# Designs tried in a protein design run: peptides against a protein of PDB entry 2AUS. Part 39

Target 1, 323 residues: chain A of PDB entry 2AUS
Amino acid sequence: ADIKREVIVKDDKAETNPKWGFPPDKRPIELHIQYGVINLDKPPGPTSHEVVAWIKRILNLEKAGHGGTLDPKVSGVLPVALERATRVVQALLPAGKEYVALMHLHGDVPEDKIRAVMKEFEGEIIQRPPLRSAVKRRLRTRKVYYIEILEIDGRDVLFRVGVEAGTYIRSLIHHIGLALGVGAHMAELRRTRSGPFKEDETLVTLHDLVDYYHFWKEDGIEEYIRKAIQPMEKAVEHLPKIWIKDSAVAAVAHGANLTVPGIVKLNAGIKKGDLVAIMTLKDELVALGKAMMSTQEMIERSKGIAVDVEKVFMPRDWYPKLW

## One batch from the design tools (peptide; aimed at target 1 D208 Y224)

Design b2_p18_2_s3 (made by RFdiffusion4, then SolubleMPNN; from b2_p18_2, 7 letters changed)
Fold by OpenDDE base, seed 5:
Structure b2_p18_2_s3 (fold): chain B 323 residues (1-323), chain A 18 residues (1-18)
Amino acid sequence: as target 1 above (323 residues)
Amino acid sequence: SLKERREKHKGVFEEAIA
């Protein structure tokens, strides 16, 4: 999520009509909910699926989905995409995660050795998925982006860890314990980040959602429920973006592929095959798609399919057909 | 206040998840 992406402008004269669309910060409350993502503080105990089911009941929603499973005992950041935004979770599933973990060592180890060995686990690690995972138990590499030791108290090691999606912290702790020669297990785990979603003022509990929904429905106060739900565009902040002309928006909203002439600006470093977010000039999410060109090809070419549009989010009527 | 509102809606959580 923290990768700063350069923005390359192709058309510096491109303007947008302020009357078209619904910018993320200007949606009526009902529309905001329909295109929303909750940064949920998942409690320990329930499954991520149970929590999603409860949110649907609480908010009277037909559809919702989560941005990456947390085990029942694991608490913390669970993005829950609502209604028309439900499929934005496909952008969050591959996103990096951060955790705070408590590792319990099965023997005494000098602090200096703990620190030295844990630092060696930064980088690429080999993991086997746990037995209870729906994923085939194939050995796979995963990246550990960073390990930050927060506290060492005898055999208890509290640490922050940034990891590639689908890294198993339990397995990491097991391997650290083996490398220390004493063994270890995961005592506690909290997810503190899932891509662009982190522990901040947007983090809400299930109790907060109940309260805030009733404040809206019974007391007519929308402020709390509005703040408790992020716009779906938050869920794509970590993706490379392509911003398009107003004249291209309706075509893409109808499921047409994005062609090179529709591009106003784009992030640097897009490769063929990358998942990209197609945005309006008002930073509205139109669609997710697969890049069919690199950034460089999208700059140099005058024509061709830039993005194969896989999932449209924007309604077809927000922008006029200009073709 | 937010506190007064939360007190008003106390117990609604259990009903909402039932």
Scores: peptide ipSAE 0.112, ipTM 0.809, DockQ to the pose 0.891
OpenDDE base, seeds 1, 2, 3, 4: peptide ipSAE 0.036, 0.029, 0.060, 0.010; ipTM 0.545, 0.726, 0.773, 0.463

Design b2_p18_2_s4 (made by RFdiffusion4, then SolubleMPNN; from b2_p18_2, 6 letters changed)
Fold by OpenDDE base, seed 1:
Structure b2_p18_2_s4 (fold): chain B 323 residues (1-323), chain A 18 residues (1-18)
Amino acid sequence: as target 1 above (323 residues)
Amino acid sequence: SLEERREKYKGVYEEAIA
């Protein structure tokens, strides 16, 4: 998520009409909620699905979805996309995750050996998904991006770990314990990051959501609930972006594929097959889609399908039909 | 205050997560 992507401008003269669309910062509160994502601090105990059901009840919503399952016992960052934004979670599922884990060793190991062995688990690891996962229990590779040991207290090892989506920290800890020769288990786990969502001022509890909703509905104070809900555009910050002309927005909002002439600017490093966010010049999310060209091909070509549009988010009427 | 408002709605949280 922290990778700054270069922006390549194709049309430096492209302007946007300020009367069209609803930029994330200009949405009325009802519309903000309809296109919202909550950075929820999931408590330990409930399933991610139970928590989503509670949020729907609390906020009187028809639909919501979460950005990647946390186990019942696991707390921390659970992005919950609301209403019309519900499907933006597809951008978060493949995103990297960070956790803080407490590993308990089943024997005494010198600290230097703990540090040395844990460092060897940075990189590619082989895992088997647990029985409780909806994923086939085949061996697969996953990336551990980093391991940072925070504290070692006898047999207890507190560490931060950045991982590829669908890495099982419980399995990682089991393998570390085997490598140490004494065995280990996961005592505690908290997710501290899911793509662009992290532990920051946007992190809210279920209790906060109850309070903030009632402050709005009963006391007429919208500021708390507005701050508690992020715009759906937050959920795509980690994706490569393509910004399009106002004249292309309505077509894409109707489900048309993005063609090369519609592109104003784009991120560098897009590859064919990448998930990309199609944005307006006001940084509104129009759609998610699959890149059918690289960045270089989108620059060099005058025509063709740049993005196969998979999911539209923008309403069809925010921008005029210019065809 | 924010705290006074939270206390006003304390029972609503318990009902919402039941």
Scores: peptide ipSAE 0.252, ipTM 0.882, DockQ to the pose 0.861
OpenDDE base, seeds 2, 3, 4, 5: peptide ipSAE 0.236, 0.227, 0.225, 0.103; ipTM 0.871, 0.870, 0.869, 0.767; seed 5 fails the geometry check

Design b2_p18_3 (made by RFdiffusion4)
Pose (drawn by RFdiffusion4):
Structure b2_p18_3 (pose): chain A 309 residues (1-127, 142-323), chain P 18 residues (1-18)
Amino acid sequence: ADIKREVIVKDDKAETNPKWGFPPDKRPIELHIQYGVINLDKPPGPTSHEVVAWIKRILNLEKAGHGGTLDPKVSGVLPVALERATRVVQALLPAGKEYVALMHLHGDVPEDKIRAVMKEFEGEIIQRKVYYIEILEIDGRDVLFRVGVEAGTYIRSLIHHIGLALGVGAHMAELRRTRSGPFKEDETLVTLHDLVDYYHFWKEDGIEEYIRKAIQPMEKAVEHLPKIWIKDSAVAAVAHGANLTVPGIVKLNAGIKKGDLVAIMTLKDELVALGKAMMSTQEMIERSKGIAVDVEKVFMPRDWYPKLW
Amino acid sequence: PERDPDLTEERLEAYKEE
């Protein structure tokens, strides 16, 4: 998921006018929240659905959604997209996820076999692909390991299968997500307590700094997604519901294939929309016309890059 | 601004009960 993509510039002269839109990290606080995402450290106990409901109450929001469900007893990274950026969590499906898990073996197994069997579970699995498994600690029947997986991978099922392969059986004692696409345990990971307090600091004390840092621009959700940057003049047509045509492309990532989920970006690096690529990168460069992206969801409001009559 | 953990917990519980 976190492979740095090469950027290919087709129109080296394209410029963006600062009058239109906003750099993503410079939105007025209200707009920042309308188009924000929270990198939330979900506490054990509540369901993911309940956590989102609490967030909507805390931030007094109309709409919110999480990216990748965590079970009630699972803690860790839970991206929660807010308001107008609610559907941006769609961008996380192609990106992977990472967990730290504690596996309790129902029988004694030599460490040698445990490491050998765990390694064999990398690759493909049926319940999804397991990118990597790294054993952190093996203390008796307790195995602590880090695992990277494709989205929708049930870790409980993976541990159960490891138990079967070892014949002794296995139980998942605990699980914590450490990565969900571009969201990881860094300075943006916040708790529900921080969110309530920072909201108070803003609405009661008038200080926006803390609630601002606790909420990321929605563009964070597409950091690991192939991108197509378009001219200022092309943003309006897309923002108004039209698919993206090739003439509007300024630069794009290499490796885009037909059918890939892509992010359409302004030259300010704001998220305009998510869509499916109808052409490859090379076709987008060589062709002068045609629909480059079948737009599935528009995020940018019509007001930022307006059509003037 | 200063934070009070007990007060923060009470506020969070109030949101959960709603």

Design b2_p18_3_s1 (made by RFdiffusion4, then SolubleMPNN; from b2_p18_3, 8 letters changed)
Fold by OpenDDE base, seed 2:
Structure b2_p18_3_s1 (fold): chain B 323 residues (1-323), chain A 18 residues (1-18)
Amino acid sequence: as target 1 above (323 residues)
Amino acid sequence: PERNEEETEERLQEYKDL
């Protein structure tokens, strides 16, 4: 998520009309909620589905969805996309995750051996999905991006771990315990990151949402609920982006594929088949789609389908039809 | 406005029980 992608400019003279669209920072509160994502601190106990149901009741919403399941006992970062933004969760499901885990060892192991063995689990690991997962129990490779030991207290090991989506930390801890020769189990787990969402000033509780919604509805104070909800564009920060001309926005908002002439600027390193975010020159999310060309092909070609548009977010009327 | 933790927990419990 933290890889700064180079931006290649294809049309340096392209301007945007300030009267068209609603930039993420300029949405009226009702519209901000309709295109919002909450960085929720999920409490331990409830399922991610129960928590989403409660948020819908608290905020009087018809639709919401979460950016990747946390087990009932697991706390921390759960992105919850609201209303018209609900489908942005598809960008978050494949995103990397970070956790802080407490591992309890079933025997005494020297600290030097703990550190050495845990470092060997950085990189590619083989996992089986747990019995309770809807996923076929085939062996699958997953990436462990990093392991950072935070504290070792006798048999208790506190560590930070960055992982590929769908890595099972409980299974990782079990395998570490086997490699140490004493066995281990997961005592505690908190998710500290889900793609672009992390533990920061945007992290809010269910209690915060109850209070902030009440302050808006009863006291007329919108500031708190506005701050508690992120624009849906936050949920695509980790994706490669393509910025389009004002004249192309309404076509894409109607579900037309993006053609090469509509591109103003784009990120480097897009490959054919990548999930990409189509943006306005005001950094508004128009749509998600599949890249049909590489970055290089989108630069070199004068025509053709650049992106197969899979999901539109922007309303059809925010930009005029210029065709 | 001042937050009341007891009132907030009661309201949150009502939303859980629905």
Scores: peptide ipSAE 0.550, ipTM 0.946, DockQ to the pose 0.983
OpenDDE base, seeds 1, 3, 4, 5: peptide ipSAE 0.540, 0.538, 0.546, 0.543; ipTM 0.945, 0.945, 0.946, 0.946

Design b2_p18_3_s2 (made by RFdiffusion4, then SolubleMPNN; from b2_p18_3, 8 letters changed)
Fold by OpenDDE base, seed 2:
Structure b2_p18_3_s2 (fold): chain B 323 residues (1-323), chain A 18 residues (1-18)
Amino acid sequence: as target 1 above (323 residues)
Amino acid sequence: PERNEEETERRLEEYKAL
């Protein structure tokens, strides 16, 4: 999520009409909620599905979805996409995750050995999915991007870990314990990051959502609920982006594939098959799709399908039909 | 408005029970 992608400009004269669309910061409160994502601090105890059901009741919503399951006992960052934004979770499921974990060792180990062995678990690891996962129990590789030891107190090791999506921290801790020769278990786990969502000023509790909704409905104060909900565009910040002409927006919003002439600017390093976000020149999310060309092919070619549009988010009437 | 933690918890428990 933190890699700044270079932006290549293909049409430096392309302008956007300020009368068209609804930029993320200019949506009326009802429309902001319809295209919203909550950075929820999930409490320990409930399932991620129960928490999503409660949010739907609290906020009087028909639809919502979460950006990747947390186990019942696991707290922290759970992105919850609302209403028309519900399907943006597909961008978050494959995103990297960060956790803070407390590992309890089953024997005494020198601190130097703990640090040395935990550093060896940075990189590619072999995992078997837990018995309770819907995933076939085949061995699979996962990336551990980093391990940062925060504290060592005797047999208790507090650490931060950045991992590929679907890495099991409980299994990682079990393997670390085996490598240390004493065994270990996961005492506590909190998710501190899910793609672009992290522990910051946007993190809110269920209690916050109850209060902020009541402040809006009973007191007429929309400010709190507006701040508690992020625009759906936040959920695609980690994806490569393609920005399109105003004349292409309505066609893509109707489910047409993006063709090369519609591109104004794009991120470097797009590969064929990548999930990409199609954006307006006002940074509004039009659609998610599969890149049918590389960045280089989208620059060099004058025609052809650049993106196979898989999921439209933008309403069909925000931009005029110019075809 | 001032937040009332007891009233907030009561409302949240009602939403959990539905």
Scores: peptide ipSAE 0.571, ipTM 0.949, DockQ to the pose 0.984
OpenDDE base, seeds 1, 3, 4, 5: peptide ipSAE 0.558, 0.558, 0.569, 0.563; ipTM 0.948, 0.948, 0.949, 0.948

Design b2_p18_3_s3 (made by RFdiffusion4, then SolubleMPNN; from b2_p18_3, 10 letters changed)
Fold by OpenDDE base, seed 5:
Structure b2_p18_3_s3 (fold): chain B 323 residues (1-323), chain A 18 residues (1-18)
Amino acid sequence: as target 1 above (323 residues)
Amino acid sequence: PEVDEEEVEKRLEEYRKL
């Protein structure tokens, strides 16, 4: 998620009409909700699906989806995509995650040994999915990006961990405990990050959502519910982006594949097969798609399909048909 | 063309049939 991507400009003369579209900061409140994502502080106890069902009830929504399951006992950052934005969760599912975990050791271990062994778990680890996962129980490699020990109190080790999507922290702690020779278990777990969503001023509770929806519906105060919902574009900040001409937007919104001439600017380091966000020059999400070319091929070529469009988000009428 | 025009037409036809 934190990879700074260079922006390569292909057409420096491309302008955008300010009358077309709805930039993320300029959506009416109803439209903002329809294209919104909540950075929810999931309470411990309920499933991620129960919490999504409660949000749908609280906000009177037909559709919503979450950016990656938290176990019932796990609290913290659960992105919940709303209504027309529901499908943006496909961008969040593969995104890196951060957790704060409390590991309880089953024996006494010197602090220096704890620190040394936990550092060896940075990088590639081999995991087996737990029995209760919907995932086939095949051995798989996962990246641990970093482990930061926050506190060591005897047998209790509080640590921050950044991981690849679908890394099981419970399994990581079990393996750390085995490597320490005493065994360990996960006492507590909180998710502090899911891709671009983190613990910040945008993090809201279910109670906050009840109150903020009430202030809007009964008191006419939209400010709180507006701040509690992020634009769907937040959910793609971690993806490589391709910005397109105004003339290409309506066609892509109809599901047309993006060709090389429609590109104004793009991120460096796109590979063939990458999930990419197609954006307007106003940073509006048009669609998600699969890159059919690298960044370099999109620069060097004058023609060809750059992106196979998989999911359209933008309504077809926000931009005029110019084909 | 800035988009795949053949794919636009195919998808427009699919949407006219729904």
Scores: peptide ipSAE 0.212, ipTM 0.783, DockQ to the pose 0.012
OpenDDE base, seeds 1, 2, 3, 4: peptide ipSAE 0.016, 0.020, 0.014, 0.000; ipTM 0.427, 0.502, 0.464, 0.259; seed 1 fails the geometry check

Design b2_p18_3_s4 (made by RFdiffusion4, then SolubleMPNN; from b2_p18_3, 10 letters changed)
Fold by OpenDDE base, seed 4:
Structure b2_p18_3_s4 (fold): chain B 323 residues (1-323), chain A 18 residues (1-18)
Amino acid sequence: as target 1 above (323 residues)
Amino acid sequence: PERNEEETERRLAEYRAQ
């Protein structure tokens, strides 16, 4: 998620009309909520689906979705996309995750051996999904991006781990325990990151949401609930982006595929088949789609379908039809 | 605004029970 993607400019003369659209920082509170994502601190106990149901009740919403299931006992970062933003979760499901885990060893192991063995689990690992997972129980490779040991207290090992989406930390800890020769289990787990969402000033509790919604509805104070909800554009910060002309926005908002002439600038390293975010020049999310060309093909070609539009978010009326 | 933890928990309990 932290890789700054290079931006290639294709049209350096492209301007945007400041009267069109609603930039993420300029949405009225009701519109901000309709296009919002909460960085929720999920408590331990409830399922991610129960917590999403409670948020819909707290905020009087019809629809919401979460950016990747946390087990009932697992706390921490759960992105919850609201109303018209609900489907932005498709950008978060494949995103990298970070956890802090407490591993309990079933025997005494020298600290140097713990450190050495845990370092060997950085990189590609083979996992079999748990029986309880909705995922087909096939052996699959997953990436462990990093393991950072925070503390070792006898048999208790506190560590930070960055992983590919759908890596099972419980299974990782089990395999570490086997490699150490003593066995291990997961005592505690907290998710500290889900793509662009992390433990920061945007992290809010269910209690915060109850109070902040009340301050808005009863006291007329919108500031707290505005701060507690992130714009949906936050949920796509980790994706490769394509920025389009104002003249192309309304067509894409109507579900038309993005053609090469509509591109103003784009990130480097887009491959055919990648999930990409189509943005306005004001950094508004228009749509998510599948890249039909590489970055290089989008630069070199004068025509053709650049992105197959899968999901439109922007209303059809924010930009005029210019065709 | 002043937060009241007891009232917050009461409201949250109502939303959980629905």
Scores: peptide ipSAE 0.474, ipTM 0.934, DockQ to the pose 0.952
OpenDDE base, seeds 1, 2, 3, 5: peptide ipSAE 0.459, 0.465, 0.442, 0.454; ipTM 0.930, 0.931, 0.925, 0.929

Design b2_p18_4 (made by RFdiffusion4)
Pose (drawn by RFdiffusion4):
Structure b2_p18_4 (pose): chain A 309 residues (1-127, 142-323), chain P 18 residues (1-18)
Amino acid sequence: ADIKREVIVKDDKAETNPKWGFPPDKRPIELHIQYGVINLDKPPGPTSHEVVAWIKRILNLEKAGHGGTLDPKVSGVLPVALERATRVVQALLPAGKEYVALMHLHGDVPEDKIRAVMKEFEGEIIQRKVYYIEILEIDGRDVLFRVGVEAGTYIRSLIHHIGLALGVGAHMAELRRTRSGPFKEDETLVTLHDLVDYYHFWKEDGIEEYIRKAIQPMEKAVEHLPKIWIKDSAVAAVAHGANLTVPGIVKLNAGIKKGDLVAIMTLKDELVALGKAMMSTQEMIERSKGIAVDVEKVFMPRDWYPKLW
Amino acid sequence: VWEEKREKGEEELEEIQE
């Protein structure tokens, strides 16, 4: 997921006018929230659905959604997209996820076999692909390990299968997500308590600084997604519902294949929309016309890059 | 200020969870 993609510039002269839109990290606080995402450290106990409901109450929001469900007892990274950026969590499906898990073996097994068996579970699995498994600690029947997986991978099922392969059986004692695409345990990871307090600092004490840092621009959700940057003049057509045509492309990531989920970005690096690539990167460079992206969801409001009559 | 906000916020969060 976190492979740095090469950027290919097709129109080296394209410029963006600062009058239109906003750099993503410079939105007025209300707009920042309307188009924001929270990198939330979900506490054990509530369902992911319940956590989102609490967030909507805390922030007095109309809409919100999470990216990748965590079960009630699972803690960790839970991206919660807000308001107009609610559907941006779609961008996380192609990105992977990482967990730290505690596996309790129902029988004694030599460490040698445990490490050997765990390694064999990398690659593909049926219940999804397991990118990597790193054993952190093996204390008796307790195995602490880090695992990277494809989205939708049920870790409980993975541990159960490891138990079968060992014949002794296995139980997942606990699980914590450490990564969900570009969201990880860094300075943007916030708790529900921080969110409530920072909201009070803003609505009661008039200080926007804390609630601002607790909420990320929605563009964060597409950090690991292939991108196509378009001209200012092309943003309006897309923002108004048109698919993206090749003439509007300024630069794009290498490796884009037909059918890939892509992010359409302005030259300010704001998220305009998510869509499916109808052409490859090379075809987008060589061709002068045609639909480059079948737009599935538009995020940018029509007001930022307006059509003038 | 931070102590007051923390106490208030904990109470409010508990009410929201109920």

Design b2_p18_4_s1 (made by RFdiffusion4, then SolubleMPNN; from b2_p18_4, 11 letters changed)
Fold by OpenDDE base, seed 3:
Structure b2_p18_4_s1 (fold): chain B 323 residues (1-323), chain A 18 residues (1-18)
Amino acid sequence: as target 1 above (323 residues)
Amino acid sequence: MKAERDEKSKKELAEILA
C-alpha cells in the first residue's frame, strides 16, 4: 500500500470540465453513501458477514461487502463497501495487512532468543492454509514485511506484523513457536490495517454508525455520518492509477475498454496483467480493469487497448458522451 | 472467559440491532 508511485504525464494540455462528475469531496450525502466505504472496527464475536448484514440494517442498505474476512474472534479494521461501491472490495483482497497479535509460548524462552528468532521470520515464509479456509491446502510462500515486538511479558509476546494478503498469523505464530523449541499459540489478534484502511480518525464502530445514522435521520445532522463513510476512491489508493480524458470517461462508464489515446497521466511501474484504477482528472473512480500494456507501452504507443475494463463504478450520466 | 466475552458481545450487538 505504501509504495509511492511516480506519475508520468502523457498529455499536459488536458483539462477537465468542473461541471461534469461528482468529485469525492463534493457528493451529496445520499450519493456519498451510495459510493461509500466504512472503515469499520469489527467487534470480536460476530462473523464478517453478520457485521455486513448489521451495517445494511443500520443504514437501510440493499447491498454491502467487506474488504477481506476477519475470523469471528478477530477484531479491528474491516473495510465495508456500500451499495454501488460494493465491488471495490476486490481491490482490497490483494492488499497488504497489518495485525497486532498476542502470542503465548508453551515454555520459558530468554527474551534475546525470542527477539532473534522472530526477526528471522521477516521476509519469505512457507505456509499451509488452515483446514477451514476455502483455499486449497497447498504449501505457499508469503511475505512478512516486518515484525515489531511491542512487549514481552514472560511467555506472552505482543507484536505488530505487516504481511502479504492471505498470510495466516495463527500459522506464523505456530512456526515461531516451533523455531523457539517450546511451541506457541495465538492468544489474541487484531487487524490494524487493510491496505489504505488503518486505525485512524476514520475508524468507526457499529455503535457509532447507529448514533450517526440517527443524528442524520432524526436531527438532520449529516456531518457525523459523512465522516464515518469514506469515498470509494480510498479503497483504490494503493492501486496503480491511470487518469483519463473527459472524452473517454463516458465510454469507460459504459464498459468500453480504455484505449491509449484516452490516457492523460499514469503511474510508473504498471505491468501487463496488473489491476489498475481508471480515474478522472478529478480523482473520481471510473472503473477497475486489467492492464493490457506496461506503463512504458502506454507512453510509447499511439493506439491500442491499454486496460481491459472489468468493473465500472461511475454512473453513465456523470460525464457526457463526446462521440 | 474470552469465548464467553465474544459471545456476550455478539448477543448485545444483536439485541441493539434487532
Scores: peptide ipSAE 0.029, ipTM 0.682, DockQ to the pose 0.066
OpenDDE base, seeds 1, 2, 4, 5: peptide ipSAE 0.022, 0.019, 0.022, 0.021; ipTM 0.563, 0.591, 0.620, 0.610

Design b2_p18_4_s2 (made by RFdiffusion4, then SolubleMPNN; from b2_p18_4, 11 letters changed)
Fold by OpenDDE base, seed 5:
Structure b2_p18_4_s2 (fold): chain B 323 residues (1-323), chain A 18 residues (1-18)
Amino acid sequence: as target 1 above (323 residues)
Amino acid sequence: KEEEREKKSKEELAKILA
């Protein structure tokens, strides 16, 4: 998830007007909420959809969406995008995930064998979607980025696992159990990371949100609710970025495709077909789109469509029309 | 099972909203 991407500067003379836009750190509280994402600690019990409905009720919101389903019994990191930011979840759905899982073995296995077998599950694994998945039950390859055994207590194995989006930890544990020869099941699961969202000081409960909303509405104290909500730009930190000229922002905010002349700087390693974030020089999210060129093509070419704009986030009036 | 889950979920919501 933390792929540090090199930044290539195409126009080193490009400046930005400080009077235009609303940088993520300088939004009024109402605007911050409208363009916000909560790093929610989802409790065990409710569905991800129920929790989203509760957040909407607590914060008096019309729209919200989550950055990838957690099963009812699964706790931990659930990004919830609010109002105008709701569609930013499309950037989080394909993002890598981390979990802490408790695997219960159905027989006794030497610790050395547990460690050896679990290490063999790092890399590419073949999974079949569970019966309860709305996804067609096709075999699919998924990446396990790492497995870190935290504790082994007899038949209980606590481990951290980093995985590609849509990897089923229950299925992984089942396959590990088969490879160990005794069988296994998932006793507990917590999601500790969803792309740029992790267990940190930004993680909040539903109770925190209730309290912080009351402090704002009743006492006029906005500090707590402001800290509890991240700017929508947090939800795209893991994406390759393209930064554009002030003169291109309004056009993209109107739904125009990004053309090569509008590019100031960009991340290395963009490929045609990649999901990219179009940013202002103040790190404001303008839009998400599909790269129509590689990074190299965007550098070398003087013209053409660089990004097919799929979803605009920025209001049309934050930057002046300069075309 | 699902109805019991939904019931518990609503009870938890009621506690959060109280």
Scores: peptide ipSAE 0.192, ipTM 0.879, DockQ to the pose 0.054
OpenDDE base, seeds 1, 2, 3, 4: peptide ipSAE 0.032, 0.042, 0.158, 0.029; ipTM 0.734, 0.778, 0.865, 0.733

